# Designs tried in a protein design run: peptides against a protein of PDB entry 4HTP. Part 54

Target 1, 231 residues: chain A of PDB entry 4HTP
Amino acid sequence: SQTVASHVPFADLCSTLERIQKSKGRAEKIRHFREFLDSWRKFHDALHKNHKDVTDSFYPAMRLILPQLERERMAYGIKETMLAKLYIELLNLPRDGKDALKLLNYRTPTGTHGDAGDFAMIAYFVLKPRCLQKGSLTIQQVNDLLDSIASNNSAKRKDLIKKSLLQLITQSSALEQKWLIRMIIKDLKLGVSQQTIFSVFHNDAAELHNVTTDLEKVCRQLHDPSVGLSD

## One batch from the design tools (peptide; aimed at target 1 F36 W40)

Design b2_p25_7_s1 (made by RFdiffusion4, then SolubleMPNN; from b2_p25_7, 12 letters changed)
Fold by OpenDDE base, seed 1:
Formats: sequence, C-alpha cells, structure tokens
Structure b2_p25_7_s1 (fold): chain B 231 residues (1-231), chain A 25 residues (1-25)
Amino acid sequence: as target 1 above (231 residues)
Amino acid sequence: SSEDEKELEELRARFEEKIAEAEAK
C-alpha cells in the first residue's frame, strides 16, 4: 500500500528540522513544524482520496521527530564511538589527524563553535566538505533501514548493521546525516518540548499518548485535527 | 531569514507538485 512517507524525501524532513533548530522564538519553531505537518496532511488526503480505512498516518515522520518515544523498533546498539570509527574508516581519515580526533573526542571542546558533546554537529562539519552527494532516500526508506539495524542488533549481526549504516550514509547529504545521527542517538536538540510537538499535532495527543504510550496509535487515531478523542 | 523563507517556499512547491500528481490519478 502507498504511504505518504514513501513519497516524501528524507531531505525535506531534515530541512524542516534544521529551520526549527535555527529559529530562536518558540512561535517560529512551531510555525515550521506546523507547515510541514499541514502539507503532509494535505498530501495524505490527495493520495488516499479513493481509499477508505487507511492505516497511513504521520507516524513515520513522528517517530523520527520524537525518537525517545519509539516502542516498536528495538534498540540500535549504536553509540557515538561506533559512528566515529565508521566515519574514520569510510572517509579514510588519518587516525591521528585533526578530523578523526574531533570525532573521537567529541565531548571535549575544540574550537569556537561550542559543539562539545554534540557528536552530530561535529560530524556535520567533517562531512560537509567531503559529502557532495545529494540525498535520495525517502522517509519510508530511512525507517526501513533503521528497522534493519534494530533487527540485526537483536540478532547480533554486526556485519549487517554496518551494511545498513553504510547505505544510509552513502545516500545522504551531510545535513541529512547530521539529523540521522541525532535520530539514532535520540537527541534532536530542536529547542521545543515533546508536549509542544504533541500540542501542535493534536489537542488530545498528549492525553492519548499518556494512556497508550503508543505513538503510532496517537498518529493514526488523531490524524484529523478536527476529530477529538471523545468523538 | 530570507533564505529560510525561500527554502520553505520550495518545500511547499514540492508538496504541491505531489498533491497535483496524486489528484491526477
């Protein structure tokens, strides 16, 4: 079955997240999220105009925006150190070089950017001058690859985990990789709370999530902002 | 910023194109 996520580039989600992060005011952050969400809902209506009782929802995007609330996908088993080593290998960085050391020692402040402790930002600056490829992945494809990583982690198939990570990396821009890393590590640093995201999505979203702890159910049942939980 | 607004408009345009394609089917 066709889904909105199968048609929306991962790059478009990442650009939205980037705008949210860069915005200083709460109102501006909310506006950027709302714009993406509204566009998603409009496309959903068009895509499914001839189909009733679809299960498609904003869930594929929401689970990437609020990765801390993920319950369907098991743990990735990926830490910053693993990613650092992978990038050093993939980019053929000298191990004693400046960029390799930045990745490995991401917790210590280096330079004036104040990115200490934010591995994704450090990785971004290393990747930016080296990554010229435009991203080609859809949101659905990203989720499929992340599912593969989680499944293979559970099965202790390290080689297959690496394979899926390489697929993600080689098909993503530097900006997309920045946000992908944050999704995997489960810290987006958007500057807005979970409650704010839920409130923009639907007035009853926080309540339903508190009861069910099921993000997919929240997205599916409250897909229409005009239909309440008690309706 | 003006650049952010441009990027937002481009995003809107891409969605509008997808919607138009879906409506044509």
Scores: peptide ipSAE 0.412, ipTM 0.873, DockQ to the pose 0.952
OpenDDE base, seeds 2, 3, 4, 5: peptide ipSAE 0.379, 0.386, 0.409, 0.398; ipTM 0.861, 0.863, 0.874, 0.867

Design b2_p25_7_s2 (made by RFdiffusion4, then SolubleMPNN; from b2_p25_7, 15 letters changed)
Fold by OpenDDE base, seed 1:
Structure b2_p25_7_s2 (fold): chain B 231 residues (1-231), chain A 25 residues (1-25)
Amino acid sequence: as target 1 above (231 residues)
Amino acid sequence: SAEEEEEEKELRERFEERIAAELAK
């Protein structure tokens, strides 16, 4: 079955997240999220114009925007140190070189950007001159690869985890990888609260999530902003 | 910035094109 997520590039989500992060005011952050969500809903209506009662929803995007609320996918078993080592290997960085040391010592302030402790930002600057300019993955494909990582982590298949990570990395721009890292680590640093994201999505979203703790159910049942829980 | 506004416009246009393509089927 066709989904909105199978048609929307991961780059488009990352671009939206980048705009939200760069926005100084709460109102502007909300605007960028709302515009993406509205576009998603309009495309959903067009894609499913001839099909009633579809289960497709904003869930594939929402679970990447609020990764700390993920309950379907098991733990990745991935930390910053693992990613640092992977990038050093993949990019063939000298182990004693400046870039390798930046990745490994990401908690120590070394540069002018003030990005100490933010591994994703440090990785971005290392990747920017070294990776492709435009990624090729859809939101659906990103979720499929993340599912594979979680499944293989549960099965203790380290080589298969590495394979899926390499697929993500080699098909993503530096900006996409910045956000992918933040999704895996479960810290997007958007500057907006979970409650704000839910309130923009649907007036009843926070309440339904508090009761069910099921993000997919929230996205599916409250897909239409005009239809409430009591409806 | 002008660059950010252009990127935002391009994102909207891509969605509009996808919507139009599906409505034409």
Scores: peptide ipSAE 0.433, ipTM 0.888, DockQ to the pose 0.963
OpenDDE base, seeds 2, 3, 4, 5: peptide ipSAE 0.421, 0.425, 0.428, 0.423; ipTM 0.883, 0.886, 0.887, 0.884

Design b2_p25_7_s3 (made by RFdiffusion4, then SolubleMPNN; from b2_p25_7, 14 letters changed)
Fold by OpenDDE base, seed 5:
Structure b2_p25_7_s3 (fold): chain B 231 residues (1-231), chain A 25 residues (1-25)
Amino acid sequence: as target 1 above (231 residues)
Amino acid sequence: SAEEEEEMEELRKRFEEKIEEALKK
């Protein structure tokens, strides 16, 4: 089945998230999110104009924007230390080198950027001179790889987890990897609340989520911003 | 910033192109 997520580059979501993070005011943050969402909905309508009763929704993007609310996908079993070791191996960084030590000791203030404790930002600066300028993954492909990681973690298949992580890393820019790390660790640091994200998505979204705790159901039932729960 | 606005415009254009392609089918 055709989905919007199969057509939208992961890079476009990441650039939107980057703009939201960089924006200082709540209103500006909301504007960037709304613009992406509106474009998504318009494309959905065009893509599915001849198809009734589609299950496609904003869910593939929403579950990456609000990863703390993920309930379908099981735990990744991935921590910052695992990612650090993986990057050192993949990038062939000298283990006693400055960049390897930055990744391993990400919680220790390294005097340069004040990014102590934010592994994703530290990784970004290490990756920026070494990674592709443009990624090739769609939002759907990213979710498929994340699903694979979670399922293989449950199955204790470390080799397959590594394989999926390598696919994510090798097909993404440094900026995309920064956001991917934050999605995996479940801390985007956007500077907007969950309530704000839901309120922009749909007026009834927060209420429906509070009752159902099902993010996919929220995205499907409230796909149209003009149709409420009581309708 | 002007750079941010340009990035937003590029994003909008990419979606518009996708919409146009979808509407032609």
Scores: peptide ipSAE 0.342, ipTM 0.845, DockQ to the pose 0.949
OpenDDE base, seeds 1, 2, 3, 4: peptide ipSAE 0.330, 0.315, 0.311, 0.325; ipTM 0.839, 0.831, 0.828, 0.838

Design b2_p25_7_s4 (made by RFdiffusion4, then SolubleMPNN; from b2_p25_7, 12 letters changed)
Fold by OpenDDE base, seed 5:
Structure b2_p25_7_s4 (fold): chain B 231 residues (1-231), chain A 25 residues (1-25)
Amino acid sequence: as target 1 above (231 residues)
Amino acid sequence: SAEDEQEEAELRARFEELIAEFEAK
């Protein structure tokens, strides 16, 4: 069955997240998220016009926006150090070079940008001159690859984890990788609370999540903003 | 910013294009 996530580029989600992060005010952050969500819902309605019983929802995007609430997939087993080593290898960075050292020592303030401790930002600047300007992955494809990583981590198949990571990296722009890293590490630094995200999604979302702790259930049951929990 | 507004407009346009493709079916 067709899903919205199979048609929406991952780049569009990342662009939205970037705008949210850059926005200073809560209202502006909310606006950017709402615009993406509204567009998603409109497309959902068009895509599923003749199908009333669909399981498709905002969940594929929501689980990337609120990765700390992920319960379906197991832990990735990926840390910043692993990613650093992978990038050094993939980009063929000199091991003793400035960029390699930046990635490995991301916690040490070495740069002019004040990005110490933010691995994703360090990676972004290293990747920006070296990566594609536009990625090719959809949100669905990103989730599929992340599912693969989690599954293979559980199975202790390190080689397959690396394969999936390489697929993500080689098909993503620097900006997309910045956000992908943050999703994997489960820290988006959006500057907006979980409660705010839920409140924008649906008035009853926070309550339903508090009871069920099931993000997919929240997204499916409350996919229509006009239909409440009691309806 | 003007850049943000342009990016938002482009995003909306892409979704509108996706919608149009499925409404015409």
Scores: peptide ipSAE 0.374, ipTM 0.856, DockQ to the pose 0.861
OpenDDE base, seeds 1, 2, 3, 4: peptide ipSAE 0.364, 0.352, 0.369, 0.366; ipTM 0.851, 0.846, 0.854, 0.853; seed 1 fails the geometry check

Design b2_p25_8 (made by RFdiffusion4)
Pose (drawn by RFdiffusion4):
Structure b2_p25_8 (pose): chain A 221 residues (1-106, 117-231), chain P 25 residues (1-25)
Amino acid sequence: SQTVASHVPFADLCSTLERIQKSKGRAEKIRHFREFLDSWRKFHDALHKNHKDVTDSFYPAMRLILPQLERERMAYGIKETMLAKLYIELLNLPRDGKDALKLLNYGDFAMIAYFVLKPRCLQKGSLTIQQVNDLLDSIASNNSAKRKDLIKKSLLQLITQSSALEQKWLIRMIIKDLKLGVSQQTIFSVFHNDAAELHNVTTDLEKVCRQLHDPSVGLSD
Amino acid sequence: AEEADVAEAYAEWQAAMAKANAEAS
């Protein structure tokens, strides 16, 4: 019943992605990712130490790291133009104000929002990766159910409980373009030698994470 | 014992995260 994702602050995923994006070289981008992945695996073993048929995996984090491969969640129905309106309303931004104009006259949208949010209020987030995933699930379902009001509420929960950095990365997860500077092939190869292959045949991110959870155990076994 | 192991693994991970963020500064 328990998950690694319920114990990991979304902020730690975001700080990892931030360092990855900031790194100039491939080797450094891989290092930052590998450290998070390796810690996740160590904590997985400690958490599920004496457990039986464990289905927990790196999937809750991997689906945010490779969001373009997201298949389980339907479309979010979220445009950058409406996030701008949501922030103007939420932050009580005067429309003639400098910050409101930056959002309205839209180095992607996530960065503009980052610069707007950075000097403001909350500096430390509170959500876990699991809670972020649960809320993204509500947003995708409510888009399918044509409930734009419930989408606004769920997104408001995500935004107001998160730091500027988390919000920058959350936006990018929703738009599905992280701009990390490291390819999907590279990310899969760091996770597992066989991961790129398994994804080609299955197109199933959760299956790849779960089946190839152990890096020393290959597809042949 | 199992709860102690989980607490230890978590603490080590959080220390590693703090160190990585300090070095990025």

Design b2_p25_8_s1 (made by RFdiffusion4, then SolubleMPNN; from b2_p25_8, 17 letters changed)
Fold by OpenDDE base, seed 2:
Structure b2_p25_8_s1 (fold): chain B 231 residues (1-231), chain A 25 residues (1-25)
Amino acid sequence: as target 1 above (231 residues)
Amino acid sequence: SHEEEVKKVLEEMQKRMREAEEEAK
């Protein structure tokens, strides 16, 4: 069955996250998230207009927005150092070059941007002049690749992990890769709390998640913002 | 048609995406 996530570009989510991060006020951050969510719900209604009892929900996006709450997908086994080495190899960066050293020494302040300790931001600046301007991945494809990484990590198949990572990287813009890295590391740095995200999604979302700890169940049961837990 | 409605919503999302990308530069 077709899902909303199979149609929504990953770039759309990343652009939304970028807007949220750049926004200073809580209200503006909420607005950007709400706009994305509303668009998703509208698309869901259009896509499933003639279909009842669909299992499709906001879950594919929500699990990327709140990666720390992921319980279905096992650990990726990916750290910043692994990604740094992969980028150096993939981009054919000189090992002693400025960009390679930035990636490897991401914790050390190397510049005026104050990005020390934020590997994703450092990677972004290295990638920006070298990557495609537009990515081609959907949210579903990103989740499929992330599932593959987690599964292969559990199976200790390092070669297949690398393959999936390369597919993610080569089909993503610098901005998309910035956010993808943050999703993998499970730190988006949006400047909004989990509670805020849940409150915008549905009034009962935080409560249901506290009881179930099941993000998919939260997204499915509370898909309609007008239908509460008691209904 | 259903297909046209889906296409319209997708185009609206794509437009928003492009606008967001421009603002992010």
Scores: peptide ipSAE 0.133, ipTM 0.766, DockQ to the pose 0.707
OpenDDE base, seeds 1, 3, 4, 5: peptide ipSAE 0.189, 0.136, 0.052, 0.097; ipTM 0.781, 0.763, 0.642, 0.732; seeds 1, 3 fail the geometry check

Design b2_p25_8_s2 (made by RFdiffusion4, then SolubleMPNN; from b2_p25_8, 20 letters changed)
Fold by OpenDDE base, seed 1:
Structure b2_p25_8_s2 (fold): chain B 231 residues (1-231), chain A 25 residues (1-25)
Amino acid sequence: as target 1 above (231 residues)
Amino acid sequence: SHKEEIEKVLEEMRKKMKEAEEEAK
């Protein structure tokens, strides 16, 4: 079945997240999120115009925006140190070189950018001159690969985890990888609260999530901002 | 056609995303 997520480039979500992060004010952060959400809903209406009883929703995007609320997908088993080692190997970085040391010692302030402790930002600057300028993955494809990682982690299949990570990395720009890392580590650093994201999505979203703890149900039941829980 | 409507919406989304990228530079 066709979903909105199967058509939306992962790059579009990453660009939206980048705009939200760079915005100084709460109002501007909210505006960028709302614009993405409105575009998603418009696309949904066009895609499903002739279909009844559609279960498609904003869930594929929402679970990447609020990765700390993920309950369907099991733990990835991936930490910053694992990613650092993978990038050193993939990019053939000298182990004693500046870039390898930046990735491994990401918690130590080494430079002018003030990115100490933010592995994703350090990785971004290492990747920017070395990787694709434009990615090719959709939001659906990213979620499929993340599902594979979680499943293989549960099965203790380390080689298959590496394979899925390589597929994500080789098909993503530096900016997309920055946000992908933050999604995996479950810290987006957007500067907006979970409550703010829910309030923009739907007035009843926070309440429904507090009761169900099911992000998919929240996205599906409250897909239409004009239809409430009491409706 | 339904396909043309979908393509139009995608194009509009891409346009908005490009405009926002230019504003963020």
Scores: peptide ipSAE 0.093, ipTM 0.721, DockQ to the pose 0.909
OpenDDE base, seeds 2, 3, 4, 5: peptide ipSAE 0.083, 0.114, 0.040, 0.081; ipTM 0.709, 0.741, 0.595, 0.708; seeds 2, 3, 5 fail the geometry check

Design b2_p25_8_s3 (made by RFdiffusion4, then SolubleMPNN; from b2_p25_8, 16 letters changed)
Fold by OpenDDE base, seed 1:
Structure b2_p25_8_s3 (fold): chain B 231 residues (1-231), chain A 25 residues (1-25)
Amino acid sequence: as target 1 above (231 residues)
Amino acid sequence: SHMEEVKKALEEMREAMKKAEEEAK
């Protein structure tokens, strides 16, 4: 069945997250998230206009925005050191070179940008001059690849994990990879709380999540902002 | 057609995102 996530480029989500992160005020951060959400809901209505009993929801995007609340997908088994080694190999970086050392020693301050400890930002600057300007993946495709990584991690198939990671990397811009890394590591650094995200999504979202701990159920049951839990 | 409506809705979403990007610069 067709889903909104199968049509929305991953780049659009990443651009929204970038705007949220760059915004200083809470109100501005909320505005950017609300604009993306409203556009998603409008597209959902158009896509499913002639269909009944639709289970499609904002869940595919929400689970990437709040990756720490993921319960369906098992652990990736991916750490910053693994990603560093993968990038060094993929980009054919000299092991003793400046860029390789930046990736491996991401916790040590090496520059004036204050990016120490943020592997995703360090990776972004290394990738920017080397990667595609525009990615080609949809939100659905990103989730499918992440599902594959988690499944293969559980099965201890390291070669297949690498294959899926390479697909993600080779089809993504530097900006998209920055956010993808943060999703995998489960730290987006948006500057807004989980409660704020839920409050913008639906007035009853925080309450329903507190009871069920099921992010998909929250997104599906509270898809319509005008229909509450008591209705 | 339904497909044309879907494409139009997607384009409107993209335009909204582009506008938001321009406002953020």
Scores: peptide ipSAE 0.129, ipTM 0.757, DockQ to the pose 0.793
OpenDDE base, seeds 2, 3, 4, 5: peptide ipSAE 0.123, 0.116, 0.119, 0.127; ipTM 0.750, 0.742, 0.746, 0.756

Design b2_p25_8_s4 (made by RFdiffusion4, then SolubleMPNN; from b2_p25_8, 13 letters changed)
Fold by OpenDDE base, seed 5:
Structure b2_p25_8_s4 (fold): chain B 231 residues (1-231), chain A 25 residues (1-25)
Amino acid sequence: as target 1 above (231 residues)
Amino acid sequence: SHEAEVAEALAEMRERMRRAEEEAK
């Protein structure tokens, strides 16, 4: 069956996240998230018109927005140092070069941008002049690749992990990779709380999540903002 | 047609995202 996530470019989510991050006020951050969510729901309604009992929901996006609450897929086993080494290899960066050292020593203030400790931002600036301007991945494809990474990590298949990572990297813009890194590391730095995200999604979302700890259930049961838990 | 409605909804979503991106520049 067709899903909304199979049609929505990962770039669209990343652009939304970028707007949220750049916004100074809570209200503005909420607005950007709401706009994305509303668009998603409208598309869902169109896509599933005349189809009853669909399991499709906002879950594919929500699990990327709140990666710390992910419970379906296992740990990736990926750290910043692994990504740094991968980028150095993939981009053929000189090992003793400035950019390689920036990636490896991301915790040390070395740059003019004050991005010390934020690997994703450091990676972004290294990638920006070297990567595609526009990615080709959908949200579904990103999740599929992340599922593959987690599965292969559990199976201790390092080569297959690398393969999936390469697919993600080579088909993504620098901006998309910045956010992908943050999703993998599980720190988006959006400046909005989990509670805020849930409250915008549905009035009962926080409560349902507190009880179930299941993001998919939350997204599926509360996909309609007008229908509550007690209805 | 259903296909046309889906395409239109997707186009609208993309256009909103594009506009928002331009505003963020």
Scores: peptide ipSAE 0.182, ipTM 0.775, DockQ to the pose 0.919
OpenDDE base, seeds 1, 2, 3, 4: peptide ipSAE 0.154, 0.166, 0.090, 0.076; ipTM 0.755, 0.756, 0.697, 0.694

## One batch from the design tools (peptide; aimed at target 1 T16 K42)

Design b2_p26_1 (made by RFdiffusion4)
Pose (drawn by RFdiffusion4):
Structure b2_p26_1 (pose): chain A 221 residues (1-106, 117-231), chain P 26 residues (1-26)
Amino acid sequence: SQTVASHVPFADLCSTLERIQKSKGRAEKIRHFREFLDSWRKFHDALHKNHKDVTDSFYPAMRLILPQLERERMAYGIKETMLAKLYIELLNLPRDGKDALKLLNYGDFAMIAYFVLKPRCLQKGSLTIQQVNDLLDSIASNNSAKRKDLIKKSLLQLITQSSALEQKWLIRMIIKDLKLGVSQQTIFSVFHNDAAELHNVTTDLEKVCRQLHDPSVGLSD
Amino acid sequence: AEEDELEEEKEEILEEFAKNRRLLEE
């Protein structure tokens, strides 16, 4: 019943992605990712120490790191133009104001929102990776259910409980373009030697994370 | 005693996740 994702602050995933994006070289980008992945695996063993048929895996984090491969969630129905309106309303931005104009006249949208949010209010987030995933699920379902009001509420929960950095990375997760500067093939190869292969045949991110959870146990076994 | 050692180990592992966040704070 318990998950690693319920114990990991979304902020730690975001700080990892931030350092990856900031790194100039491939080796450094891989290092930052590997450290998070390795810690996730260590904590997985400690958490599920004496447990039987464990289905928990790196999937809750991997689906955010490779969001373009997201298949379980339907489309979010979220445009950058409506996030701008959401922030102007939420932050009580005067439309003649400098911040409102930056959002309206839209180095992606996530960065503009980052610069707007950074000097403001909340500096430390509270959400776990699991809670972020649960809320993204509500957003995708409510898009399918044509409930734009429930989408606004769920997104408001995500936004108001998160720091500027988390919001920058959450926006990129929703748009599905992280701009990390490291390829999907590279990310899969760091996770597991066989991961790129398993994804080719299955097109299933959760299956890959679960089946190839152990790096020393290959597809052949 | 074994349960206390396991809870200490979990806490130490959880602190590893904050490594990049600590670098950004500096």

Design b2_p26_1_s1 (made by RFdiffusion4, then SolubleMPNN; from b2_p26_1, 10 letters changed)
Fold by OpenDDE base, seed 2:
Structure b2_p26_1_s1 (fold): chain B 231 residues (1-231), chain A 26 residues (1-26)
Amino acid sequence: as target 1 above (231 residues)
Amino acid sequence: MEEEKLKEEIKEILEEFSKHRKELEE
């Protein structure tokens, strides 16, 4: 079945997240999220115009925006040190070189950017001059690869984990990888609360999530902003 | 005809998504 997530480029989500992060004010952050959400709903309505009973929802995007609320997908088993080593290998970085050392010692202030402790930002600057300018992955494809990573981690299939990671990395821009890393680590640093995201999505979203702890159910049941829980 | 209209509408919506990305890349 066709889903909105199968059509929306992951790059567009990442661009939205980047705008939210760069915005200083709460209102501006909310605006960027709302614009993305509205476009998603518009797409859903167009795509499913002739189909009344669809299970498609904002869930594929929401679970990437609020990765700390993920309950369906198992743990990735991926840490910053693993990613650092993978990037050094993939990019053929000299092990004693500045960029390799930046990735490995990401917690230590390097004096360049106030990015100490933010591995994703360190990775971004290393990747920017080396990676493709435009990624090719959809939101659905990203979720499929993340599902694969989680499943293979549970099954202790390290080689298959690496394969899926390589697929993510090689098909993503530096900016997309920055956000992908943050999704995997489950810290987006958007500067907006979970409550704010829910409130923009639907007035009853926070309440339903508090009761069910099921993000997919929240996204499906409250897909229409005009239809409440009591309706 | 309906399929073509849907494809065009989808294209327009995707362009709306991408508009913000292009602005960041410039």
Scores: peptide ipSAE 0.307, ipTM 0.825, DockQ to the pose 0.717
OpenDDE base, seeds 1, 3, 4, 5: peptide ipSAE 0.288, 0.160, 0.027, 0.241; ipTM 0.817, 0.764, 0.467, 0.795

Design b2_p26_1_s2 (made by RFdiffusion4, then SolubleMPNN; from b2_p26_1, 13 letters changed)
Fold by OpenDDE base, seed 5:
Structure b2_p26_1_s2 (fold): chain B 231 residues (1-231), chain A 26 residues (1-26)
Amino acid sequence: as target 1 above (231 residues)
Amino acid sequence: MEEEKHKKELEEILKEFSKHREELEK
């Protein structure tokens, strides 16, 4: 069956996350998240108009927004050093060149941007002048590729991990890759708490998550903001 | 006609997602 995630571009999620990050105030951050969520719910209602009791929910997006709460997908086995080496290879960067050194020495950047310790931001600036293509991946496709990476990591299939990473990188803009890296590392740096994200999604979301620790159940059971846990 | 109308509705909602992206790229 078709899901909302199979239709929504990953680029649109990344744009929302970028807006949230750039916003200074809590209220503005909440507004951007709410707008995305409202559009998602509206699309869900339209997509499933003739279908009752669907299992589709906000879960595919929520697990990317709160990647530290992921329990279904196993560890990726990917660190910043691996990504640095991959980008150097893919972009054919000289090993002794400025951009290769920026990626490898991301913890102590010599640059003026103050991005010390944020590998995703360093990668973004290296990628921006080199990524000319618009991203084409949906949220579902991104999750499928991430599932593949986790599964192949468990199976110790390094070649297949590389294949999935290459597909993600090749089909993503520099901005999308910035956020993808943060999702893999499990640190989005949004400047908004987990509690705030849950509270905007549903008033009972934090409580249900504390009891179940199951993000999919939270998204499915509390899909309708007007229906509470006691209903 | 109903299927076409439904498709158009979905397309219009998808445009709501992308409007925000276009604003960031300006």
Scores: peptide ipSAE 0.470, ipTM 0.886, DockQ to the pose 0.802
OpenDDE base, seeds 1, 2, 3, 4: peptide ipSAE 0.465, 0.467, 0.445, 0.466; ipTM 0.883, 0.887, 0.880, 0.884

Design b2_p26_1_s3 (made by RFdiffusion4, then SolubleMPNN; from b2_p26_1, 14 letters changed)
Fold by OpenDDE base, seed 3:
Structure b2_p26_1_s3 (fold): chain B 231 residues (1-231), chain A 26 residues (1-26)
Amino acid sequence: as target 1 above (231 residues)
Amino acid sequence: SSAEKHKKELEEILKEFGKHRKELEE
């Protein structure tokens, strides 16, 4: 069946996340998240207008926004050092070059931007002059590729992991890759708490998650903001 | 057709997701 995630570009999620990160105040951060969520719900209602009892929900997006709460996927087995080496290979960066060294030594302050320790930001600056301006992946496709990575990591199929990573990288902008890296590493640095994200999504979301620890169930059962747990 | 109207509606909503992308490239 068609899902909202199969239509929404991953770029649009990344743009929202970037806006949230750049916003200084909690209220602005909440506004940007709410705008994305409202658009999602609006699209859902239109997409499923003649269909009752659909299982489609905000879950495909929510699991990328709150990757630390992921329970369906196994571990990716991907660290910053692996990504650094992959980018050096894929971008054909000179091993002794500045960009390769920035990626490998991402924890050491080498530049004026204070990005030391944030691999995703360092990667972004390396990728910006080298990558597509706009990616082509939907949220569904990103999740499918991440599922593949997790599955193949469990199966110790390193070649297939690399294949899926290549697909993610080659079909993503520098900004999209910045956020993808953060999703894989499970640290988005949004500056807004998990509780705030849940509260904006639904008033009962935090409570249901605390009991079930099932993010999909939370998104499905509390899809309608006007329908509570007791309803 | 009803199908064409529905498709157009979906396309219009999808544009709402992307409205802020241009602001981030500056």
Scores: peptide ipSAE 0.451, ipTM 0.890, DockQ to the pose 0.725
OpenDDE base, seeds 1, 2, 4, 5: peptide ipSAE 0.434, 0.447, 0.440, 0.460; ipTM 0.885, 0.888, 0.886, 0.892; seed 5 fails the geometry check

